Peptides against a protein of PDB entry 2N1D. Designs and how they scored, part 110

Target 1, 169 residues: chain A of PDB entry 2N1D
Amino acid sequence: EVKVKIPEELKPWLVDDWDLITRQKQLFYLPAKKNVDSILEDYANYKKSRGNTDNKEYAVNEVVAGIKEYFNVMLGTQLLYKFERPQYAEILADHPDAPMSQVYGAPHLLRLFVRIGAMLAYTPLDEKSLALLLNYLHDFLKYLAKNSATLFSASDYEVAPPEYHRKAV

## One batch from the design tools (peptide; made by RFdiffusion4, then SolubleMPNN)

Design b1_p22_6_s4 (from b1_p22_6, 7 letters changed)
Fold by OpenDDE base, seed 5:
Structure b1_p22_6_s4 (fold): chain B 169 residues (1-169), chain A 22 residues (1-22)
Amino acid sequence: as target 1 above (169 residues)
Amino acid sequence: SEYKEFIETLKELLKRLKELLE
């Protein structure tokens, strides 16, 4: 089984994210002030600044690209709560050609790692490559935890207006 | 090299994912 462990520091945020949307009927402000593309770029630059070898740098770039693609594929079908569906539909209508990694931000990116393990089980990666990938994914999650104060904030959410509630029925 | 093989495998995976997205 492919298991991606979420840092303990970020687990409370997943609960808060769920509560803000499902219980408090709030929505994450879109487009995100700091989108997934930007977060991944910052991570890649962070790793580069640490003086890694060329091989490790190339691996980071591929991992970042992989996370981006998985996010773009899975966002609409697996990462959204029911209450967020009308918002997603509006985004698709207004920006049909925009990748979701340019629209959504850190909270939705974190949700990916709750679900990505099951998807990786169906990849053509051998055991060695999968283990290496998991190490990078955990490294990225550690990066998110270190920067959680700036990446995850309830102030990025707002109460959905009454007209939205009508669409969400 | 372990890393070379890993990178090539990731590239192939990315290619497949992009095909699914398009």
Scores: peptide ipSAE 0.211, ipTM 0.798, DockQ to the pose 0.373
Fold by OpenDDE base, seed 4:
Structure b1_p22_6_s4 (fold): chain B 169 residues (1-169), chain A 22 residues (1-22)
Amino acid sequence: as target 1 above (169 residues)
Amino acid sequence: SEYKEFIETLKELLKRLKELLE
């Protein structure tokens, strides 16, 4: 198993996210005001501003692209709670060609990192490459933690309407 | 050199992910 450590600062948010949706029957507002694409772009720009070498900058771009693709692949099948599935179906119907990284935001992106470790175990990466990738993933998570006050908020959720509840059962 | 190899492996991984998305 590949261990992707979630920063302690973000673990409480994962619990809150779960509670908002599964217990309080709320939904994250879609399309996100700040989507995954924007978050990843901000991270990349942040890393570039730190004066990294050309190789490191290029690596960041590839890592960002990888995170985006992993998110787009895994969102519908791995990252959603049962209560969110009708919402996802509606999004697909309304925006069939839009990548989910343009629709969803920080909370769902964070969920990816809870699951990504298991997926990385099946990658063709050698030990050294995997270690480097993990370092970048942890660096990104650290970035999310640093900006958690602006990225994660319960105010981005809203109570699902009664008609939605009928769809979710 | 190690870093270059890392980038190449990431590119390959990304390629595979895109194929899964399609």
Scores: peptide ipSAE 0.217, ipTM 0.800, DockQ to the pose 0.386
Fold by OpenDDE base, seed 2:
Formats: C-alpha cells, sequence, structure tokens
Structure b1_p22_6_s4 (fold): chain B 169 residues (1-169), chain A 22 residues (1-22)
C-alpha cells in the first residue's frame, strides 16, 4: 500500500465528519456551496500564481485532473458512509449527468485521500512518477490544511429529517 | 525529461480512469 500522509491539522476533521454523519445522523448539505471542482480550480490557480510557468504548471493541471477523476470514480463506492447512501441515490436521480465533483465538497474530497493510497498501489506509475505524484498530493493536502477554516465546517451539515432516517441506517 | 515522462504517465492514467466512468 502507498502511504498518503494526512496533515495532522485535518485528522480531527475526519473524526468530526465521521461523527456528524454516522453518530449524529446528519447530512452534508448538497449541492455543496463550494464543490470539489472549485476547490481544485482554486488550488491550481494558487499554484500558477506563484510564478511557475514551466513543466510544473502542467503537472499541477494533470494532478488536479487526476484527483477529480479519482473522486468521481470512488465517491459512490468508496467514500460514502452507509447513512449517506439514500442522499447519494437522490442526487443521482436529480442530476444524472453531473459529475459528483460538482455536487460534493471538501469533506468528501478529504475522505478520498484516506482511501487513495490503496488505489495508487495498483496504478501503472513507475516508482519515480509515483513519488512525484505523492509529492503533489501532499502539497494539495497542505493547501487544504491551510484553508481548512473555510473548507471544513460543521455548519455545512444538517440533521436529517425523520423520513430520511426510515430509509437509512 | 523525467517531468515529461511523468506528465505522459498521468495522462495515460487519466485516460484509463475516464474509461471507467463511461
Amino acid sequence: as target 1 above (169 residues)
Amino acid sequence: SEYKEFIETLKELLKRLKELLE
């Protein structure tokens, strides 16, 4: 397994996110006020604004695109808690052609990085490319940590109504 | 270069991921 280190600043949030959904039976408000697409776009622009006009800029674009695709592939099958499944089904019905990166936000994006390590172990990347990718992923996670105050908030969750509880765990 | 190879590898990976979404 490939180890993706989550910043210590974000680990408590993962616990809070889990607690809000699984224990408190709350749901993240969807569609997200700031979706995954916008977060990734902001990161890419942030990197570009730092004066990198060489191949590193293009690498950032590919990494961002990769994160987006991984998120869209893994969201429904890997990143949702059981309690969130009815909500996901409703989203699919209401937005059948929308990628989930346009619907979900920072908390679910962060969950990706808890799972992505196992997936990367089976990628066709050579050792050098994998190491470089990990550097970019860690850089992105540092960006999330730096902006955690605006990206992660319990106020983005709401108590699920009784009718939702009846069709969920 | 090493960076060029990295980018090409990522592009190939993305191509495969997109195929999974289809």
Scores: peptide ipSAE 0.221, ipTM 0.802, DockQ to the pose 0.353
Fold by OpenDDE base, seed 1:
Structure b1_p22_6_s4 (fold): chain B 169 residues (1-169), chain A 22 residues (1-22)
Amino acid sequence: as target 1 above (169 residues)
Amino acid sequence: SEYKEFIETLKELLKRLKELLE
């Protein structure tokens, strides 16, 4: 099993995110004020500013690209709660060609890392490459934790209107 | 190098993922 450890600082947020949507019937405001693309770009720039070697910089770029691609593939089918499905359908209708990494934000990105371990278990990565990837994934999660005050906020959610409840199961 | 092989592996993985989006 490939285990991706979520920082302790972010675990409570996963619970709050679930509660806001599933129990309080709120929705994350879309399009996100800070989308997944921008978060990943900020991380990459952050790593570059640290004076890393060229090889490490290239590795960061590939990891960022991989996270983005996984997010775009997995968002609609694996990362949404049932209550969010009508919202997703509206996004697809209004923005059919937009990647979801340009629409969704930090909370949904964090959900990816709850699932990514299982996905990586079926990848053709060798043991050494997998270890390196895990190091970068954990490094990225540490970055999210460090910037959690600006990336994760209940104020980014809003109560769904009554008409939305008719669409949601 | 270790990183060179790692990067090439990730590039191939990304290529496969992009194909899934198409």
Scores: peptide ipSAE 0.215, ipTM 0.797, DockQ to the pose 0.384

Design b1_p22_7_s1 (from b1_p22_7, 7 letters changed)
Fold by OpenDDE base, seed 3:
Structure b1_p22_7_s1 (fold): chain B 169 residues (1-169), chain A 22 residues (1-22)
Amino acid sequence: as target 1 above (169 residues)
Amino acid sequence: DELLEKLKEITEKIIKVLEKSL
């Protein structure tokens, strides 16, 4: 199995995220105030400001694009808790052509990295290529950890309305 | 598996670029 190591700083958030949704029956407010697209853009700009070489900058841009694509293809089927499925269905119905990276935010993006490793295990990558990819993914995760105070907040969640609970049954 | 195929394509695209950036 391909293991994507989540920074220790972010692990408590994964627990809180899970608790907010599954136990407290809350939903992440959608569309996200800070969506995945913007987070990735900020990361790319952050890397650029660090004085990377042109090749490194180009690589970061491709990684950003890749993470966005990963997220968009995995969100609906791999990253949602059962309680969130009606919300997702409503999003699809209202905005069928909108990429989910423009709708969802940091918590769901973080969930991607919990799941992506298992999926990458089925891709025919040699160890060297895999390590290279993982290095970039881990670098992005470090960025998320560094900015966790602004990216992850329970205030971005709200109690699901009664009508939602009826749909969630 | 459609999802796996998509992920494979995305990954291959990334790797191709990353290898050039070494």
Scores: peptide ipSAE 0.635, ipTM 0.943, DockQ to the pose 0.730
Fold by OpenDDE base, seed 5:
Structure b1_p22_7_s1 (fold): chain B 169 residues (1-169), chain A 22 residues (1-22)
Amino acid sequence: as target 1 above (169 residues)
Amino acid sequence: DELLEKLKEITEKIIKVLEKSL
């Protein structure tokens, strides 16, 4: 298994996220006030402001694009709890052509990094390439941790209505 | 597996660019 190290300060949030959805029967408010696209854009701009070389800036942009693609292909089948399935179905029905990176936000983006390692283990990558990719992924995760107070909040969730519970059984 | 194939393609694209940035 490819190990993607989640910053320790973000691990409690993963538990809170799970609790809000599975135990408290809440849903993340969609469309997200700050969606994945926006988060990735902010990260890219942050890296640019740090005075990196042109090559590093170019690399960051491609990593951002890659993370977005990872998210969009994995969200529907790999990143949702059972309770969230009806909500996802509604999103697909209302916005069939919209990428999920424009709908979902930080919590679901973080879930990607919990799952992506296992998937990468089944892709042909040499050790050097894998290490290089992981360095960039970990750098992004550090950014999420640094901005966790503004990106992760229980106030972004809301109690699911009674009619939703009937769909989610 | 379609998902794994997509992930492979994305990864290969990223790696290609990252290697050039070194």
Scores: peptide ipSAE 0.634, ipTM 0.943, DockQ to the pose 0.735
Fold by OpenDDE base, seed 4:
Structure b1_p22_7_s1 (fold): chain B 169 residues (1-169), chain A 22 residues (1-22)
Amino acid sequence: as target 1 above (169 residues)
Amino acid sequence: DELLEKLKEITEKIIKVLEKSL
């Protein structure tokens, strides 16, 4: 099994995220004030500012691109709770040509890392390559944890309107 | 599985670059 370790600082947020959506019937405000693309860009810039070598910078950029692609292919089918499905349908209608990484934000991005490990287990990666990838993924997660105060907030959610509840039944 | 194939392709692309960066 490919295990992507979620930082302890972020685990409570996963619970809060789940609770906000499934129990409190709230929705993450979309389009996100800070979308996945922006988060990944900030991470890349952060790594650059840390004085990494050109090779490491290049690697980070490719990892960022990869995470973005992972997110975009998995969001619609793997990362949404049932209650969020009508919202997703509306987003697709309103933003037909926009990748979901431009619409969704940190909470959904974090959900990716809960799911991606199981999916990677089905890829024929050698252990060395897998470890290398995981190192970068964990580094990114560490960045999310470091910036969790600005990236994760219940104030980014709002109670779904009554008409939405009817759609979500 | 189409999703798995997409993920596989993405992963292979990343790994290829990461290996070159070592």
Scores: peptide ipSAE 0.634, ipTM 0.943, DockQ to the pose 0.728
Fold by OpenDDE base, seed 1:
Structure b1_p22_7_s1 (fold): chain B 169 residues (1-169), chain A 22 residues (1-22)
Amino acid sequence: as target 1 above (169 residues)
Amino acid sequence: DELLEKLKEITEKIIKVLEKSL
């Protein structure tokens, strides 16, 4: 098992996110005001401003691209609660060619890191390579924690209408 | 599994670049 450690600052948000959707029957507003693409771009620019070498900057860009790809391949089948499935279906119907990283935001991106560890366990990696990847993923999570006040808010959710409840069996 | 194969491909691509950046 590959352990991706979620910063303690973000763990309460995961609980709130789950509660908002599963218990309170709310939905994250889509398309996100700040989507995954934007968050990753901000992170890359943040790292660039810290005075990294050319090689380190290039590495960050590749990590950003990789996280985006992880998100886009996992969102639909791995990161959604049952209650969110009708909403996802509507998004696919209305925007069939749009990558989900342009639609969804920080809460769903954070869910990726809850799930990615188990998936990486099935990817053959030597310990050194795995540690290297985890260092970058943890660095990104640290960035999310640092900016959590602006990235995660219950005000980005809204109560689903009765018509939606009928679809969400 | 198609999903795992995609994830493997993404991971290997990242690792290749990260190793060169050291």
Scores: peptide ipSAE 0.634, ipTM 0.943, DockQ to the pose 0.704

Design b1_p22_7_s2 (from b1_p22_7, 6 letters changed)
Fold by OpenDDE base, seed 4:
Structure b1_p22_7_s2 (fold): chain B 169 residues (1-169), chain A 22 residues (1-22)
Amino acid sequence: as target 1 above (169 residues)
Amino acid sequence: SELLEKLKKITEKIIEVLKKAL
């Protein structure tokens, strides 16, 4: 498989995210106060401000677009814990045409990078192409780590109501 | 699967652009 390295700074958050939902029966507040689209836009702007060349800026924009597409394709079937399924169903019912990158936020985006390596393994890529893509993905993850204090917070979660528990169990 | 096919297309698109940007 293709290994996408998660920064050490973010690994504890993955555990906390799992704990909040699976053990504490909380849900990430939706729609996200800062959605995936916004996070990706901020990253692109950050890269632009670092004095990238035109080609590098263009590349970053395409990587951002690709990450967004990956997220929207994978969220519903690959990135949710069982407890989150009713919430997702409600979102789909209320907003069937809304891309999930406009609904979900940083925690779910981070989950994408836990899963994306296995998916990349199914795409026939030469070693150089794969390394190139991984460099951009790791750069984005590094950005998430640098901004983790503002992107990841337990306060973005809330206790699910009793009626939700009945749906989830 | 449909999922994998979609992901392949996305990945291929990204790689194509990244190569051009080098």
Scores: peptide ipSAE 0.569, ipTM 0.926, DockQ to the pose 0.677
Fold by OpenDDE base, seed 2:
Structure b1_p22_7_s2 (fold): chain B 169 residues (1-169), chain A 22 residues (1-22)
Amino acid sequence: as target 1 above (169 residues)
Amino acid sequence: SELLEKLKKITEKIIEVLKKAL
């Protein structure tokens, strides 16, 4: 399995996220105030402002596009806890053509990186190519850690109503 | 699976671009 290292600063958040949903029966507020698209855009702009060469800027843009596509493909079937499935179904019914990167936010994006390593193992890559990709992914994760105070907050969750509990269990 | 095939294509595209950017 491909090892994608999550920054230590973000590991406690993964536990809190799981606890909020699974134990406290809360839901992340949707649509996200800051969605995955905006987070990725901010990252790309951040990298651009650091004085990267044209080639490196192009590479970052492609990595951003790839992360977005990964998220949109994996969100519904791989990244949700059982308690979140009715909420997702409602989103799909109301917005069937909207990419989930425009609906969900940082917590679900972070969940992607918990699972992405196992998925990357199914793509035959030489050592150099894999290392190159991992460097960019880890750089993005470092960005998330740097901005964790604004990206991850329990206040973005809300207690699910009683009627939701009945259909989510 | 279809999921794995999609992810494979995405990964391959990224790698292709990254190699050219070196």
Scores: peptide ipSAE 0.567, ipTM 0.925, DockQ to the pose 0.651
Fold by OpenDDE base, seed 5:
Structure b1_p22_7_s2 (fold): chain B 169 residues (1-169), chain A 22 residues (1-22)
Amino acid sequence: as target 1 above (169 residues)
Amino acid sequence: SELLEKLKKITEKIIEVLKKAL
């Protein structure tokens, strides 16, 4: 398995996220106030503001595009808890042509990095290429950790109504 | 699987650009 190192600062949030949904029966408010697209755009702009070379800018843009694509192909089948399935179905019905990166936010984006490593293990890559990719992914994760106070909050969740419980169980 | 194939293509594209940016 390919190890994608999650910053220690963010690991407690993964537990809180799981608890809010599975034990407290809450849902992340959708569409997200700050969606994945916006987070990735902010990251790209942050990197540009640091005075990077054109080559690094192109690399960051590609990583941003790649993370977005990873998220969009994996969310529905790999990143959701069972309790979130009805919500996802509703989103698909209401926004059939919208990428999920425009709907979901930071918590689900973070879940991607918990799962992506196992998937990359089945993708043939030489060690140098893998290390290169991981360096950029880890850099993005560091950005999430740095901005965790604004990106991750229990106040972005709300208690699911009784009618939701009936179709979720 | 279809998912793995998609992930492979995404990854290959990223790596291609990253290598050029070195």
Scores: peptide ipSAE 0.653, ipTM 0.947, DockQ to the pose 0.777
Fold by OpenDDE base, seed 1:
Structure b1_p22_7_s2 (fold): chain B 169 residues (1-169), chain A 22 residues (1-22)
Amino acid sequence: as target 1 above (169 residues)
Amino acid sequence: SELLEKLKKITEKIIEVLKKAL
């Protein structure tokens, strides 16, 4: 399997995210106050401010675009816990043409990197190309770790209403 | 699967650009 290394400082958040939803029956507030598109844009701007070459900036922009596409195709079928499915259905009904990267935020984006490795293992890719891609993905994850205090918070979740519980159980 | 094919296409596009940026 293709190993996407999650920074150690983010692993506890994955546990908290899981606990908030599956045990405490909370939902991440949607639409996100800071959505995936915004996070990726901030990352791209951050990389630009670091004085990278034009080629490096071009590469970062493509990685950002790719991560966005990964997220949008993966979210609905691969990144949601069972308890979140009614919420997702409601989002689709209310915003049928909106990409999920404009609706969801940092927690779900982080979940992508937990799942993407297994999927990439089934895609033909030479070792050099894979290493190249992973280097950029890991760089983005390092950025998430550096900004974890502002990106991940339990206060972005709320207790699901009683009506929701009846749909989800 | 359809999902894997989509992921493959996305990945191939990324790699193409990354190689040019080397």
Scores: peptide ipSAE 0.655, ipTM 0.948, DockQ to the pose 0.803

Design b1_p22_7_s3 (from b1_p22_7, 9 letters changed)
Fold by OpenDDE base, seed 2:
Structure b1_p22_7_s3 (fold): chain B 169 residues (1-169), chain A 22 residues (1-22)
Amino acid sequence: as target 1 above (169 residues)
Amino acid sequence: SELLEKIKKLTEKIIEVLKKSL
């Protein structure tokens, strides 16, 4: 299996995220105040401001585009807890043409990196190519860790209404 | 699966660009 290393400072958040939804029966507020598209854009701008060459900028932009697409294809079937499925169905009904990267935020984006490794294991890549990709993914994760105080907050969750609880459990 | 195929194609494209950026 391809191992995507999650920064240690973000691992506690994954536990909190799971607890908020699965045990406390809360839902992440949607649409996100800061969606995945915005987070990725901020990352790209951050990398640009660091004085990267044009070639490096192109690489970052490609990684951003790739992460966005990874997220959009994986969210619905791979990244949601059971309790979140009715919410997702409602989002699809209300916004059928909107990419989920415009709806969901940092917590779900972080979940992508917990799951993407297993998918990459089925993609035939030479060792050098895999290492190259992982380096960029890890760089992005470092960015998330650096900005974790503003990206991850329990206040972005809310208790699901009784009607939701009854249909979701 | 369809999902795995999508991930594969996306990854191949990313790798191609990343290699050119070296």
Scores: peptide ipSAE 0.597, ipTM 0.939, DockQ to the pose 0.743
Fold by OpenDDE base, seed 5:
Structure b1_p22_7_s3 (fold): chain B 169 residues (1-169), chain A 22 residues (1-22)
Amino acid sequence: as target 1 above (169 residues)
Amino acid sequence: SELLEKIKKLTEKIIEVLKKSL
């Protein structure tokens, strides 16, 4: 497995996220007030404001596009807890053509980086290429950690109604 | 799998662009 290092600041959030969903039977409010698209856009703008070269900006834009696509192809089958499945089904029914990066937010985006490493292990990459990609992914994760106070909050979750429990079981 | 193939293609594209940006 390819090791994607999650910042220590964000590891407790992964536990809280799991607890809110699995133990407390809450759901992340959808559509997200700040969706994945917006988070990635903010990151790209942040990198631009740091005075990077055109080549660096070009690379960041590609990484942003890549992370977005990773998220969109993996969300439905790889990033959801069982309790979240009915909610996802409702989203698909109501917004069949919308990419999930426009619906979901930071918590689910962070889950991507927990899962992506295992899949990258099955892609033939030389060591230099893998290191290059990981450097950019880790840079983005550092950004999430720096902005964790605004991106991750239990107040973004809601107690699921009784009707939801019936369809979730 | 289809998912792994998608991930592979996406990754290859990203790497190609990143190398050009060095």
Scores: peptide ipSAE 0.596, ipTM 0.938, DockQ to the pose 0.794
Fold by OpenDDE base, seed 4:
Structure b1_p22_7_s3 (fold): chain B 169 residues (1-169), chain A 22 residues (1-22)
Amino acid sequence: as target 1 above (169 residues)
Amino acid sequence: SELLEKIKKLTEKIIEVLKKSL
């Protein structure tokens, strides 16, 4: 297994996110006020502002693009709790061609990094290549941790209406 | 699976670019 280390600062949020959805039967407000695309753009700009070389900036942009694609291919089948599936179905029906990175936000993006390691384990990467990728992913996670106060909030969730409960069971 | 294949292709692309950026 390929382990993507989640910063300790973000682990409590994963628990809170799980609790809000699974126990409290709340839903993350969609479309997200700050979607995945925006978060990734902010990260790229942050890295740029820190005086990276041209090559490093290019690498960051590629990582951003890659994370976006990872998210878009994994969201529907890998990143949702059971309770969230009717919400996703509604989004998909209303916006079938919209990438989910334009709809979902930070909590679901963080869930990606909980799941991506298992997928990477099936990719034929040499140790050095894997370490290189992980370094960039960990750098992004460090950014999320640094900005966690603004990116993760229980106020972004809302109680699901009774009619939703009938669909979610 | 289709998902794993997509992840594989994406990862290979990323790695290729990252190596060039070293």
Scores: peptide ipSAE 0.590, ipTM 0.937, DockQ to the pose 0.753
Fold by OpenDDE base, seed 3:
Structure b1_p22_7_s3 (fold): chain B 169 residues (1-169), chain A 22 residues (1-22)
Amino acid sequence: as target 1 above (169 residues)
Amino acid sequence: SELLEKIKKLTEKIIEVLKKSL
């Protein structure tokens, strides 16, 4: 497996995220107040403000686009806990053409990086290419960690309504 | 796997651009 290192600052959040949903039977409020698209846009702007060269800016934009697409293709089948599946189904029914990057937020985006490594292990990448990609992914993760106080909050979750529990059986 | 193929294609595209940016 390709190891995507999650910053230590974010590991406790992954546990809290899991606990909120699996144990406390809460759901992340959708659509997210700050969706994946917005987070990625903020990151790109952040990188731009750091005085990157044109080439690096172009690279960052591509990474942003890539992360977005990774998320959109993986969210439904790879990033959801069982308890979240009815919610996802409702989202699809109500917004069949909406990319999930416009619906979901930081917690689910972070889950992507927990799962993406296993997927990348099946891609024919040489070590240099993999390292290059990982450097950018880790840079983004570092950004998430730096902004974790504003991106990750239990207040973005709410207790699932009774009717939802019936669907989740 | 369809998913794996999608990931592969996306990754290849990213890598191509990243290499050009070096």
Scores: peptide ipSAE 0.592, ipTM 0.938, DockQ to the pose 0.759

